# Ledger of designs, part 170: peptides against a protein of PDB entry 4PN1

Target 1, 261 residues: chain A of PDB entry 4PN1
Amino acid sequence: KIEMNFLNKPIVPDTTKVISNFLTHYLITEPVEHVEIEAKLGTLIDLETQNRFEFPVMNETILNPEFNLRTRFESDMTASEHKYLNEFLNQAFRDSQKPGRLPFAYKHTKQVDLFYETEDNSRDKIRVSKNQSDNQVLACVKKRRVADLFLYCPNDAFDIRISISDELPVSMPSGNQQPSLTRLKDRVGYVHQEIKIDLTKTTQNDPVYDTTERHELEVEFGNIADLRDRAQKAKDGMEAPLFRRVQLFMDNVRILRREHS

## One batch from the design tools (peptide; made by RFdiffusion4, then SolubleMPNN)

Design b1_p25_1_s2 (from b1_p25_1, 14 letters changed)
Fold by OpenDDE base, seed 2:
Structure b1_p25_1_s2 (fold): chain B 261 residues (1-261), chain A 25 residues (1-25)
Amino acid sequence: as target 1 above (261 residues)
Amino acid sequence: SLEELLKKIQEELEKKLEALAYAPV
């Protein structure tokens, strides 16, 4: 009989523990009420070179936020890369419909996001999201970025930013207010085992700048209530359920960041 | 709902993986 190790028990990867602890902090310790937890594919840019960050590591590495590495994260990819990922996910969707698999769910949405300044001159803007076809209001929220965790991935096409955000539902802006910014979002969403994978094409019209298009891929925890429950259990000494969920999330992220044209 | 079903299936899978000592814990 072959054993896994000298304890003959599975071992949790350190990456999983670090991420789990990070999530637990904002789920339980300092709980964000309307928390959104997502990973975005992108590139860590060295502010000095304006090229992709280079660090003396050979694999996926969580960057310590206590150290200023003078980097920025660009959550964008080329249209070609985005198209490739879309095709890849479409194939994964098709394959998941086969007998013996858990199927993906698929949804295509087109939205317009209107951003409004707050009366208190807060840095956070109010976002009104509408369906692009009928202008029906889908959401009105004030989104606050709470924390970020960056993963440098030297062997893959993309680096990762895991973000904690607070999406606070708020009342609609007064009818006299004009939006400061308008964005069109074309999103294809895939859901597998309550993990959401979204490919989003964002078009922004700036009166000063030409129309800019952004291509993003994000992976999100689709069941925050369950995740919070798992995090609470982890804080109470039962870590396994949280670790398993984080591992699933990260494995999906790892699959996606390796795929490139 | 589909979400509820997926949750249930996921939980069952996790339990099975633990039983097989396959998943990291």
Scores: peptide ipSAE 0.000, ipTM 0.262, DockQ to the pose 0.022; fails the geometry check
Fold by OpenDDE base, seed 5:
Structure b1_p25_1_s2 (fold): chain B 261 residues (1-261), chain A 25 residues (1-25)
Amino acid sequence: as target 1 above (261 residues)
Amino acid sequence: SLEELLKKIQEELEKKLEALAYAPV
C-alpha cells in the first residue's frame, strides 16, 4: 500500500500558495472591481545588459516585487515561436475533442483598438475595441495596471508575468476626439476549463514604439466570479478550491512556456 | 461507426483550424 506522503494528504506547492495569496489580495483584500488576471509569456531582461536576466536559481521562481531587480519584462516573442504555439494549441484543441476529454473552445478575432487620452491627462488611456470586419464596438474601457508578479523560468523558453489589471468600463470618447494610438489585433483564442489562452499578433504603426508588430501569448482566468468566490473561501480558511484553480492555471502556463520552436 | 464519425469530425476540425490559423509574418 502506497501513500502520497507521511500525512497521506495532498500538498500544495509553495508557488501555488504565493500566487494564490497575491490574487486574494486583489480579489478580496483590496478588491479590484473589474479585475483582469492574466499571465503573459515573455522574457525578463536585465536593464544593464539588455539580455535575459540570469538569476542564481535553478527552477521556476517568483521574484519578490519589493525588490528592484533592474529588469524589464518583454512580452514579445518571435513569429516562429508564436506560430509554433499556434500549431501546438491547434493540436491540443483537436485532441480535446476526442471522447473522454473536455473540449477546447476556439475563436479567431480581428480587432482594432483605439486609444484615447483622458481629460485629466491620466496615464490610463481609454481603449475602444472594435471588430475589424464590421467596426462593431466590442468594448470601451480604461485599463489600469494594478500589480505584477514575475516568474523567472530558467529551464523554459519563457518567463512569466502575472498581471492584475482593472478594466473599468467607461463612456465612449467624444466624437471630436482623435485616437492617440491605433492597434490592430489578430487574436486566436482557446478556452479550456474557463482558462483562456490567447495568441495575439499586434500591429502598431507608431514611431514611438520600437516594434511595429508584436507576438504575444497570454493566459487568463476566464471566470473571475468563480475565482473571487474561491479567494473568499480561502480567506475564510478553506484554501483548497483556490489552490486547485491556481494550480490549473499555472499548469497550463507551465505547459505553454516549455514549448519552443 | 464511432470510428467513422470521429474521423469525419477530425477532418472537419482540421479544415476549420487551417482556415482560422494564425499566420504571422
Scores: peptide ipSAE 0.033, ipTM 0.488, DockQ to the pose 0.011
Fold by OpenDDE base, seed 3:
Parts: sequence; structure tokens; C-alpha cells
Structure b1_p25_1_s2 (fold): chain B 261 residues (1-261), chain A 25 residues (1-25)
Amino acid sequence: as target 1 above (261 residues)
Amino acid sequence: SLEELLKKIQEELEKKLEALAYAPV
């Protein structure tokens, strides 16, 4: 017989514990009401060098938010990298449709986001999302970034930002208000075991700058109610369900950040 | 463009899904 270790019991990786605690804080301890939890692929940029941040570690490392590392996170990739990831996910989708597998769901959406200034001149803008085809209003929200957790990944093509956001539903802006910004989004979404993987092309027309395109890959928890339940159980002393869900999420992120053209 | 690429991918996926739907289990 082969055993896992000298206790013959599973061991939870420290990364899983740290992320689980981070999520539990904003799910249970100081709960965000309309919480969105996503990981974005991108690059940690050193503000001094304007190059990718270099830290003396050899593997995936959660950065301590208490330390100012003088970095910024760029949630963007090249068109070729984005294309490669799309092809990769398409193949994964196809393979998952085979007997004995859990299938991906696939959805393609095109929307326009209209951003409006708030009356209080708050930094947070109101976002009205509409379907590009029929201009039907899909959502009207005020998104607030609550917290970020950064993972430096020296062995992979991308670093990771895990973000906690509050998407507060708000009333539509007054009919006389003009949008300050318009953004087109072309999104291809893949869902597997309630984990959402979105490839998004964003086009923004800036009056001062030429049309800018952004290519993003995000991984999101698709079942917040279940995640909150798991986090509550963790607070009550049963951590295993939360750890399993966080491990699944992170394994998907790890697969994606290793893929490059 | 990425839009064109996404469109092509969608078309390919739809074709493959159709092929799977007609494949005898």
C-alpha cells in the first residue's frame, strides 16, 4: 500500500489557506453585499524600472499587502497571447464534451458599457451595460474595488491579481446626463464546475488618445452563495469545503497562466 | 482583430458541437 505521507492524511497548501482567509474576510467577517471575486492575468510592473517586477523568490508567491513594493498591475496581454488562450480554451471545451467528462458551457457576449459621473463627484462611476445588438440594458451598477491580493509568478507568463469588488445596483442616470466614457466589450465566456473563465477584448475611444484595445483574461467564482456558505463553515471550524473550492479555482488559474504563445 | 478571432472560434465551436450532436453515441 502507498500512503500520502507519514500521517496518511491530506495536507492543505499554505497558498490555499492564505487565499481562503482573504476570501473569508470579505465574505463573512466584513461582508461585501454584492461581492464579485475574480482573478486577472497580467503583469506586476516595477515603477522604478517600468519592467516586470523582480522579487527574490522561485515560485508562486502571495505578496504581503502591508509592504509597498512600488508596483502597478497591468491587466493586459498581447493579441497573440489572447488568441492562444482562446484556442487553448476552445480545445479544452471540446475535450470536456466527451463522455465521462464534466462539460464546459460556452457563451459569447457583446456589450457596450457607458460610464457616468456621479452627482457627488465620487471616484466611482456608474456603469450602464447594454447589449450591442439591441441596446437592451443588461445592468446598471456602481462598482467599488474593495481589496486586492497579488501573486507574483516568476515561472509563468503572467502574474495574478485576485480582486474583491462590490457591484452595487443603482438607478439609471438621468436622461440628460451624457456618458463620460464608452467602452465596447467582446467577451467569450467558459464555465466549468461553476468557475467562469472570460476572455475579453475591450475597445475604448479616447478623445485624446487613439483607440485603445485591451485584452484580458479573468477567472471568477460563479457561485457566490455556495462560496459564502463554505466560508461560513470555515469560520465555524469546518475548513475543508472552502479549501477544496479555492484549490479548484487556483488550479484553473495556474493552468491558464502557464499557457503562452 | 480579436473580434474576428472570437467569431471564428465561435463558428468552429458551433460546428464541432453540431458534429457531436449528430455523432452516434
Scores: peptide ipSAE 0.016, ipTM 0.415, DockQ to the pose 0.012
Fold by OpenDDE base, seed 1:
Structure b1_p25_1_s2 (fold): chain B 261 residues (1-261), chain A 25 residues (1-25)
Amino acid sequence: as target 1 above (261 residues)
Amino acid sequence: SLEELLKKIQEELEKKLEALAYAPV
């Protein structure tokens, strides 16, 4: 017989605690009403060198947001990397359909995002999302980026940005208003245990510049109500359910972060 | 058999997934 440790009980990694506290703040302490919580794969870029940022650590490390490291995050990857991840997730989907496993759900969507200026000319735009085929309105929101948490991952191809956003439902822009920006999104979505994994190809037409494409992978908490409940329980002294959910989320992120062509 | 049915369902899902998947360019 073997025990987990000298206390014979689970121990929570510090990374899990830090992320859990970060989430609890924006779920419970200063609650964001229409919260979206996602992790994107990308690269921390040093603004001085324009190369990947280098930090004197040997493993996955949450960067302290209080320090100005002169970095930007590029939430993009090559088409080949994106294709590899699509193939990887397709295989994971197939394997999950086998007896004794929890199955993935799969959905392919194509949408158009139209961005409109606000009446107050604020930095936040109104986004109208429509189905690309029939122009049905899917959503009309004003999205505000609330907070970011960056993970430097020196051993992997990608760094991670965990983002807290507020997606406020708003009224449709007036019929005479023209969009300032239009984006086409081709999205392949996978859902496993209410964790959503999206591969998105975004096409943006610029009237001055050539058409640009971006390839993104994001991991999102698919059940915010459950997450908020877990966060509340954590504030009330029962942290285990939240820690387990955050651990699941981060393990999925870590799996994807390690995959490369 | 149940096993055969599950296999068939899996194969159909795989085919559908392959048809719906996109190749980034």
Scores: peptide ipSAE 0.034, ipTM 0.470, DockQ to the pose 0.011

Design b1_p25_1_s3 (from b1_p25_1, 12 letters changed)
Fold by OpenDDE base, seed 3:
Structure b1_p25_1_s3 (fold): chain B 261 residues (1-261), chain A 25 residues (1-25)
Amino acid sequence: as target 1 above (261 residues)
Amino acid sequence: SLEELLEKIQKELAEKLEKLAYAPV
């Protein structure tokens, strides 16, 4: 008979604990009301070299936010990488439809985001999202970035940014206000076990710069209410449900960041 | 068997979904 270890009990990885504590803080301790929790694939760039950040570690490492590492995060990838991930996820979707598996759900959305300046000249813009086909308003929100947690992944194609955001519903801008920015979004969404995986192609017309395309992949917690419940239980001394959910989330992220063209 | 039939149907569905699920990126 084989045992897991000398205690024959499961052990929670330290990464899972650190991320779980981070999430618990913004779910329970200082709760964000309209919380969005996502991981983006991208690259940590060293501001001094303008190349990918190099840190003396050999595996996935959560960076300590108390240290200024003089980095920026670029949440972009090449069109070829994005296409490869799309093909990969399409195959995963197909395979999940087989008997004995939990199926993916799939959704393709095309929207236009209109950004408006706020009256208070706050740094946060109001985003009005509309369906591209019929111009129906889908959402009107003010998104505030609350916190970030960065994972340096030296063995993988991408580094990771986990972000906590507050998406505050707000009233529509006045009819006389013109948008400061318009962005087209083509989003392919995959949902598996309430984890959302989105491939997004963003097209933006900048008056100063030529039309820029951005290719992003994000992984999001699809059931915030359940996650908050798990975080509350963790605060009450029952950590296992939260750890399991965070582990699932991170395993999906780990799969995706290893895939490259 | 019913299981084999379900597997066949699911395979056919997966193939159809492959064509529909492809989004140009």
Scores: peptide ipSAE 0.033, ipTM 0.503, DockQ to the pose 0.011
Fold by OpenDDE base, seed 2:
Formats: structure tokens, sequence, C-alpha cells
Structure b1_p25_1_s3 (fold): chain B 261 residues (1-261), chain A 25 residues (1-25)
């Protein structure tokens, strides 16, 4: 019989621990009320070179947020890369429908996001999201980015940004207010074991710049209540459930960031 | 009107997105 190691016990990777602690902070220690937790695929750009950031590491590395690395994160990818990921996820969906597997769920959504300035001239805009087909209001929120955690992935096509956001539900803007920005989103969403994987094409009309198109892939925790429960258990000394959930999330991210056309 | 302009822009963008729509599973 083969054992896992000399203790014959599972070991938790440091990446899982670091991310778990990061999540626990914003779920339990300083809880964000309407928390959204997502990972985006993209590229860490060196502000000096305008090329992909280079760090003297050979594998996936969480960057220490205390260091000013003079980087920006670009969450965009090419249309061809985005299409490839769509085809890849479609195949994964089909394979998951087979007996003995847990199935994906699939959803295609087209929405319009209308951004409004707040009366207080706050940096945070009000976003009204509507279904493009019937103009039904899906959400009206004020979204605030709370924290980011960056993963440099030198062996993969993409780097990763994990973000904590607060999506505060707010009342609809007054009927006399005009949107300052309109954004159209075409989103193909896949859900597996309550992890959401979204491919989004975004078209934005900038009043100063030409129409910009973006292609994004995001991975999100679909069950925040369960995640918060797991985080609380971790604070109480039972870390295994949280570690398992974070490991699942990160494995999905790792699969996706390795795929390229 | 500004409202009409916004509606026009939204329509044009919607048409563009439709042309670029992902193949459903």
Amino acid sequence: as target 1 above (261 residues)
Amino acid sequence: SLEELLEKIQKELAEKLEKLAYAPV
C-alpha cells in the first residue's frame, strides 16, 4: 500500500493557506457585508517596460501587497484566446454531463450596465444592470473594490488577480439623471460545484476615446454563505473545509490559465 | 435629444455584441 508521505496525512500548499487567510480576513475578521470574491485572468504589466512583469521566480507566486512592484493588471485577452477558452469550457460542460460526473450548469446573459455619478461626487458610481432583451432591472449597486491579491504565473499564459469587492444594493437613480457611461456585456457563464466561470465580452463607449472592446474570464465563489461558514470554522480551529474549498477554486483557476490557443 | 442618442448608441452596441456572441453549449 502506498502512503501519501511519511506522516500519511494530506499536506496543504502554502498558496492555499495564504489565500484562505486572505479570504478569512474579509469574510470574518473585517467582514464585507455584500462580498464578491473573484479571480480574473490577465497580465501583470511592468509600468517601466510596459511588458509583462518579470520576477525572479519559476512558478506560481502570490505577490506581497506590501511591496510596491510598480505594476498594473490588465484583465483583457485577445478575441482568439477568449474563443479558445469558450470552446474548452463547452467541451468540459459536455464531458460533465456523462454518468458519474457532476454536471455543469450553463447560462448565457446579455446585459446593459448604466453607470451614474453619485450626488456626493463619490469615486464609486452607481451601476444599474438591465437585461438587454426585456430591459428588466437585474441589479442596482454601488461596487467598491476592497482588496486585491496578485498571482504571478511565469509558466502560464495568464497571471491572476483575486479581488474582494463590496456590492452595496442602492436605490435607483432619480429619473432625471443620465448615465455617465454605458457598457454592454455578453456573458457566457458556467457553474460547477458552485464555482462560477464567466467569459464576458464587454463593449464600452467612451466619450473621449473610441469604443473599446474587452474580453475577460473570471472565476467566482458562487456560494458566499457556505464560504463564510467554512471561514468561521477555520477561525475556530477547523481549517480543512476552507482549505478544500479554496483548493477547488484555485485548481479551476489553474486549469483555465494554462489554456491558450 | 440626449436620451435618443443614448438609445441609438445602445442599439448599435447591442448589434455589435450580437455579431460577436459566443456559441451556446
Scores: peptide ipSAE 0.033, ipTM 0.558, DockQ to the pose 0.011; fails the geometry check
Fold by OpenDDE base, seed 1:
Structure b1_p25_1_s3 (fold): chain B 261 residues (1-261), chain A 25 residues (1-25)
Amino acid sequence: as target 1 above (261 residues)
Amino acid sequence: SLEELLEKIQKELAEKLEKLAYAPV
């Protein structure tokens, strides 16, 4: 018989604790009402060199937001990498349909995002999302980025940004208002155990510049109510349910981060 | 059998997924 350790009980990695505390803050302590929590794959860029940032660590590391590292995060990948991840997730979907597994759900959506200026000319824009085929309104929101947590991943092709956003439902802009920006989104979504994985190709038409495309992969908590409940229990002294959910989320992120063409 | 049915469903869903998947350019 083997035991897990000299206490014979699970131990929680420090990374899980740090992320759990970060989430608990914006779920419970200073609660965001319409919270969206996602991780994006991308690259931490050194603003001085315009190359990938280099930090003297050998593994996945949460960067301290209190330090100005002179970085930006590019939430983009090549079309080839994006295609590879699509094929990888398609295979994972197929494998999950086998007996004894929990199945993925799958959805393909095409939408148009229209961005409008606010009456107060704030930095936050109103986003109207419509179905690309029939122009049905899917959502009208004012999205505010609340916080970011960056993970430097020196051994993998991608770094990670975990983002907390407030997606406030708002009324539709006036009919005479013109959008300042239009984006087309082609999104393939996979859901497993209420963790949502989206591959998104965005196309943006610039009147001055050529059409630009972006390829993104995001991992999102699909059940915020459950996550908030777990976070509340953690504040009340029962941390295990939250830690398990965060561990699941991060393991999915880590799997995807390691995959590359 | 149940196993055969599950395999059939898996195949049909996989084929549907492949048709619905996009190839980024």
Scores: peptide ipSAE 0.021, ipTM 0.478, DockQ to the pose 0.011
Fold by OpenDDE base, seed 5:
Structure b1_p25_1_s3 (fold): chain B 261 residues (1-261), chain A 25 residues (1-25)
Amino acid sequence: as target 1 above (261 residues)
Amino acid sequence: SLEELLEKIQKELAEKLEKLAYAPV
């Protein structure tokens, strides 16, 4: 007989534990009410060189947030990379429709995001999201970035930022307010096992920003209630369900960050 | 046949995806 290891039990990767603990903090310990948890593909850039940072590691590494590493994260990618990922995900979608597989869901959305200043001059703007075709209001939220966890991935095309955000539903801005910023979003969304994968092309007509167009890939936990339940169980000593969900999430992220044009 | 049905479905899905695919410039 062959056993998995000398305990003959599954082992959880350390990355999974670290991420799980990070998530548990903002799900349970200091709970964010309207939490969004997403991973974005991008590049950790050295602020001094403006090139991709070169850490002395050989594999996927979670950076310690307690250290100022003098980096910034660029969530943008090239149009070519974005197109490649779209084609890749389209193929994955097709393959998942085969018998014996769990199918992807697919959705294409064109959205307009209108950003409004808050009366309290908070850094957090109100975002009104509308369907581009009919101007139907999809959401009105105040998004607060709560925390980030960065993964340096030296062997892959992309580094990863996992972000915790609070998307507080708020009332619509007064009719006399003008948006400070308008963004057009063309989003292709894929959902598999309640993990959302979104390819987003963002067009911004604001001269303040260096780029008028951005190409982003984000992976999001689609079932926060389930994740919170798993995190609670983990805090209560049953970690396996949380670890499994985080592993699923990270495996999807790992697949995507390895793809390149 | 099941195979023919699968091929048909795959073709229809492919066509739909092509129409809905993001094409950044």
Scores: peptide ipSAE 0.024, ipTM 0.529, DockQ to the pose 0.011

Design b1_p25_1_s4 (from b1_p25_1, 11 letters changed)
Fold by OpenDDE base, seed 4:
Structure b1_p25_1_s4 (fold): chain B 261 residues (1-261), chain A 25 residues (1-25)
Amino acid sequence: as target 1 above (261 residues)
Amino acid sequence: SLKELLEEIQKKLAETLEKLAYAPV
């Protein structure tokens, strides 16, 4: 018989604890009312070198947000990388339909995002999302980025940004307002155990620059209410449910960021 | 019936797989 360790009980990875604490802060301590929590795959760019950021570490590392590292995060990837991930997820979907597995759910969405300036000229724009086929309004929100947590992943194709956002529902802009920006989004979404994985192709027409395309992959907590409940329990001294959920989330992220053509 | 349910599941699966074939990338 083999035991896990000399205590013969599970131990929580430090990464899980750090992320769990980060989430608990914005779920419970200073709660964001309409919280969205997502991880995006991308690249940390060092503003000094204009290359991928280099840090003296050899594995997945959460960067301390208290330090200004003079970096930017690029959530874009190549079309080939995006295609590979799509094929990978399609295969994962197929495999999950087999007996004895928990199946993926799949959704394909095509939407138009219209961005409007606020009357108070705040930095945050109003986003109206519409279905491309029938122009049905899907959402009208003012999204505020609350916090970011960056993971530098030197051994993988992508770095990770975990973002906390507040998506405040707001009234539709007045009919006389024109959008300052329009984006077309073609999104394929995969859901497994209430974790949402989205592949998004965004097309933007710029009046000055030609049409630009962006390819993104995001992983989102699909059940915020459950996550908040778990975070509350953690605050009350029962951490295991939160740790398990964060571990599941991060394992999915880790699988995806390792995949490349 | 169980048979009808299986047929429905199979149909839904086929439709879903077809949608996957037309993914953006």
Scores: peptide ipSAE 0.022, ipTM 0.502, DockQ to the pose 0.010
Fold by OpenDDE base, seed 5:
Structure b1_p25_1_s4 (fold): chain B 261 residues (1-261), chain A 25 residues (1-25)
Amino acid sequence: as target 1 above (261 residues)
Amino acid sequence: SLKELLEEIQKKLAETLEKLAYAPV
């Protein structure tokens, strides 16, 4: 007979605990009302060298946000990497349709994001998202970045940024306002067990940006209500449901960040 | 009927698979 350990109980990875606590803070302690929680694949760049930062660690490491590490996060990848991930996810989708598996859902969306300045000159812009085909308004929100948690992943192609955002629904800008920025988004979305994985190609014609095209992969919690419930239970002393959900999320992220062309 | 439902599911699946094969992203 084999046991898991000397207690014969599952052990939660420390990473899971740290992330769970981070999420609990913005779900329960200082709750963000319209919270979006996503992980983006990208690269931690050393501001001094403009190269990927090399931290003195050998595995996935959550960086302490209280320390200024003089890094920036670039949430971008090459077209080749993006294509590879698309193919990978397509295969995962196909495999999940087999008997005995939980199936992926798939959605391809093309949208235009129009950004408007606020009347109060706040840093947060109003984003109006429209479907490219019929110009139907999909959303009108003011997105505020609340917090970030960075994971350095020395053994993988990508580092990770977990972001907490507040997507406040707002009224449409006045008809006389012109967008300050327009972005075209081609998004392929995969959903598995209420974890949403999006591959997004963004085209932006803004002379301020060096690149007109971006390739992003994001992983998002698709059921915030459930996550909030789990976080509340965790605060009340029952952490296991939250840990399981965060572990699932992180395992998906880990799979994706290991893939490269 | 269950048969009709299965056929509809199969059709939707086939359409989805075709879309995946040519995903432009």
Scores: peptide ipSAE 0.021, ipTM 0.527, DockQ to the pose 0.010
Fold by OpenDDE base, seed 3:
Structure b1_p25_1_s4 (fold): chain B 261 residues (1-261), chain A 25 residues (1-25)
Amino acid sequence: as target 1 above (261 residues)
Amino acid sequence: SLKELLEEIQKKLAETLEKLAYAPV
């Protein structure tokens, strides 16, 4: 008979604990009302070298936010990388439809985001999202970035930013107000066990720069109510449900970030 | 057979996904 360790009990990875505590803070301790929790694939750039950040570690590590490492995070990837991930996820979708598996759901959406300046000249813009096909309003929100947690991943193609955002529903801008920015989004979305994986191609017309295209991959918690419940239980001394959910989320992120064209 | 049916469904799904997937340029 084989045992998993000398206690014959599961051990929670330290990464899972750190991320769980981070999430619990913004779910329970200082709760964000309309919280969005996502991980984006990208690259930590060293501001001094303008190259990928180099840190003296050999594996996935959470960077301490108390230290200024003089980095920026670029959430963009190449079209080739994005295409590869799309093909990879398509195959994963197909495989998940087999008997004995939990199936992916798939959704392709095309939307237009219109950004408006606020009357108070706040840094946060109002975003009106419309369906490209019929111009129907899907959402009108003011998104505020609350916190970030960065993972440096030296063995993988991408680093990770986990972000906490507040998506505050707001009223539509006045009819005489013109958008300051228009962005087209083509999104291919995959959902597995309430974890959302989105491939997004964004096209933006800049008045100064030529039309820019961005390719992003994000992983999002699809059931915030369940996650908040798990976080509350963790605060009450039962951490296992939260740890399991965070582990699932991070395993999906880890699968994606190691894939490369 | 059930196996053949599943293979056919998988093929149809693959074709549908190819049509619905965007190709980043």
Scores: peptide ipSAE 0.025, ipTM 0.568, DockQ to the pose 0.011; fails the geometry check
Fold by OpenDDE base, seed 2:
Formats: C-alpha cells, structure tokens, sequence
Structure b1_p25_1_s4 (fold): chain B 261 residues (1-261), chain A 25 residues (1-25)
C-alpha cells in the first residue's frame, strides 16, 4: 500500500493557503460586492534595472505586499507568445472534447471599450463596452482595482498578478460626454470547470501617442458565488472546498505560465 | 472627424483580430 505521507492525509501547499486567505479577505471579511478575481500573465519589472525582477528564490513565490520591492507589473506578452498560447489552448480544447473528459467551452468576442470621466472627477472611469459588430451595449461599469497579489515565477516565462477588482454597474454617461479613451478588444475565451481563460488583444488609439497594441492572458474565477460560498465555509472552519478551488485555479495558471514559444 | 477616425481604427482592429483569434476547431 502506498501512502501520501506519514499521516496519510492530504497536505495543502502554503501557496494555496496564502492565496485562499487573500481571496477570503475580499470575498468575506471586507467583501467586494461586484468582485472580479483574475490572474494575469506578465512580467515583474525591476524599476531600478528596467529588467525582469530578480529575487533570491528558486521557485514560485508570493511577494509580500508589505515590502516595497520597487517593481512594476507589465501585463503584456509578444504576439508570438500570444499566438503560441492560443494554439496551445486550441489543442487543449480539442483534447477536452474526447470521451471521459470535461469539455472546454469557447467564445470569441470583439468589443469596443469607451472610457468616460466621472462627474466627481474620481480616478475611476466609467467603461462602456459595446459589441464591435452591431454597437450593442454590453456593459457600463466603473471598475476599481482593490488589491493585487504578485507571484514571482523564476522558472517560467511569466510572472503572475492576481487582482481583486470591483466592477460596479453604473448608468450610461450623458450623451454630451465624449470618451477620454477608446480601446478595441479582440478576446478568445476558454472556459473549463468554471475557470475562464481569456486571450485578449487590445488596441488603443491615443491622439497624442501612436496606436498601442497589447496581448494579455488572464485567468478568472467564473463562478464568484460558488467561490464566495467556499470562502465562507473556510471562515467557518471548513477550508477544503476553498483550497480545492484555489488549487484548480492555480494549476491552470501554472500550466499556462510554462507554455511559451 | 473623430467618428471617421474611430471607424477606421475599428476596421483596422477587426482585420488584425481575425488573424489572432484562432478557432479551436
């Protein structure tokens, strides 16, 4: 007989616990009402060197937000990397359609995001999202980033930012208001076990700056209600359901971090 | 006009996006 360890019981990785606690705080302790929880692939840049951050660790490490490491996070990748990940996810999609597997769902969306200044001159802008094909309004929200958790991943092509955001539905801006910023988004979305994986190409036209293009990969919890329920159970002393969901999320993130051209 | 510029940007974006968005099938 083979046993897992000398207690013959599952052990939860410390990373899972730390992330679970982070999520629980913004789900339960200080709950964000319209919470979005996503991980973005990118690069931690050392502000002093302008190169990728180097930390004296040998594996995936959650950075302590209490320390000023003088870093910025660039949530971008090359077109080639983005294409590779798209092809990889396409293959994963195909493989998941086989008997005995849980299938991916796939969706391709093209939208325009219009950003408007608020009347109170708050730093948060109103985002109106429209379908590119028919100009139908998809959403009108005020998004506020609440918190970030950074994972330094020295063995992988990408570092990770886990973000907590509040997406508050708001009324449409007045018809006399002009957008301060316009972004075009082309998004291919994959969903597996209620975890959303989105590849997004964003084009931004600035009247002052040249057109900029960004390639992003984000992994999002697709069922916030379930996650909140799991977090509540964790606060009540039953942590296993939350740990399992966070582990699933992080395993998907880890798979994607390792895939590059 | 701003409207024309926006339409042009949308067109260019749409063309670019079609190249990046590969169907899984």
Amino acid sequence: as target 1 above (261 residues)
Amino acid sequence: SLKELLEEIQKKLAETLEKLAYAPV
Scores: peptide ipSAE 0.039, ipTM 0.496, DockQ to the pose 0.012; fails the geometry check

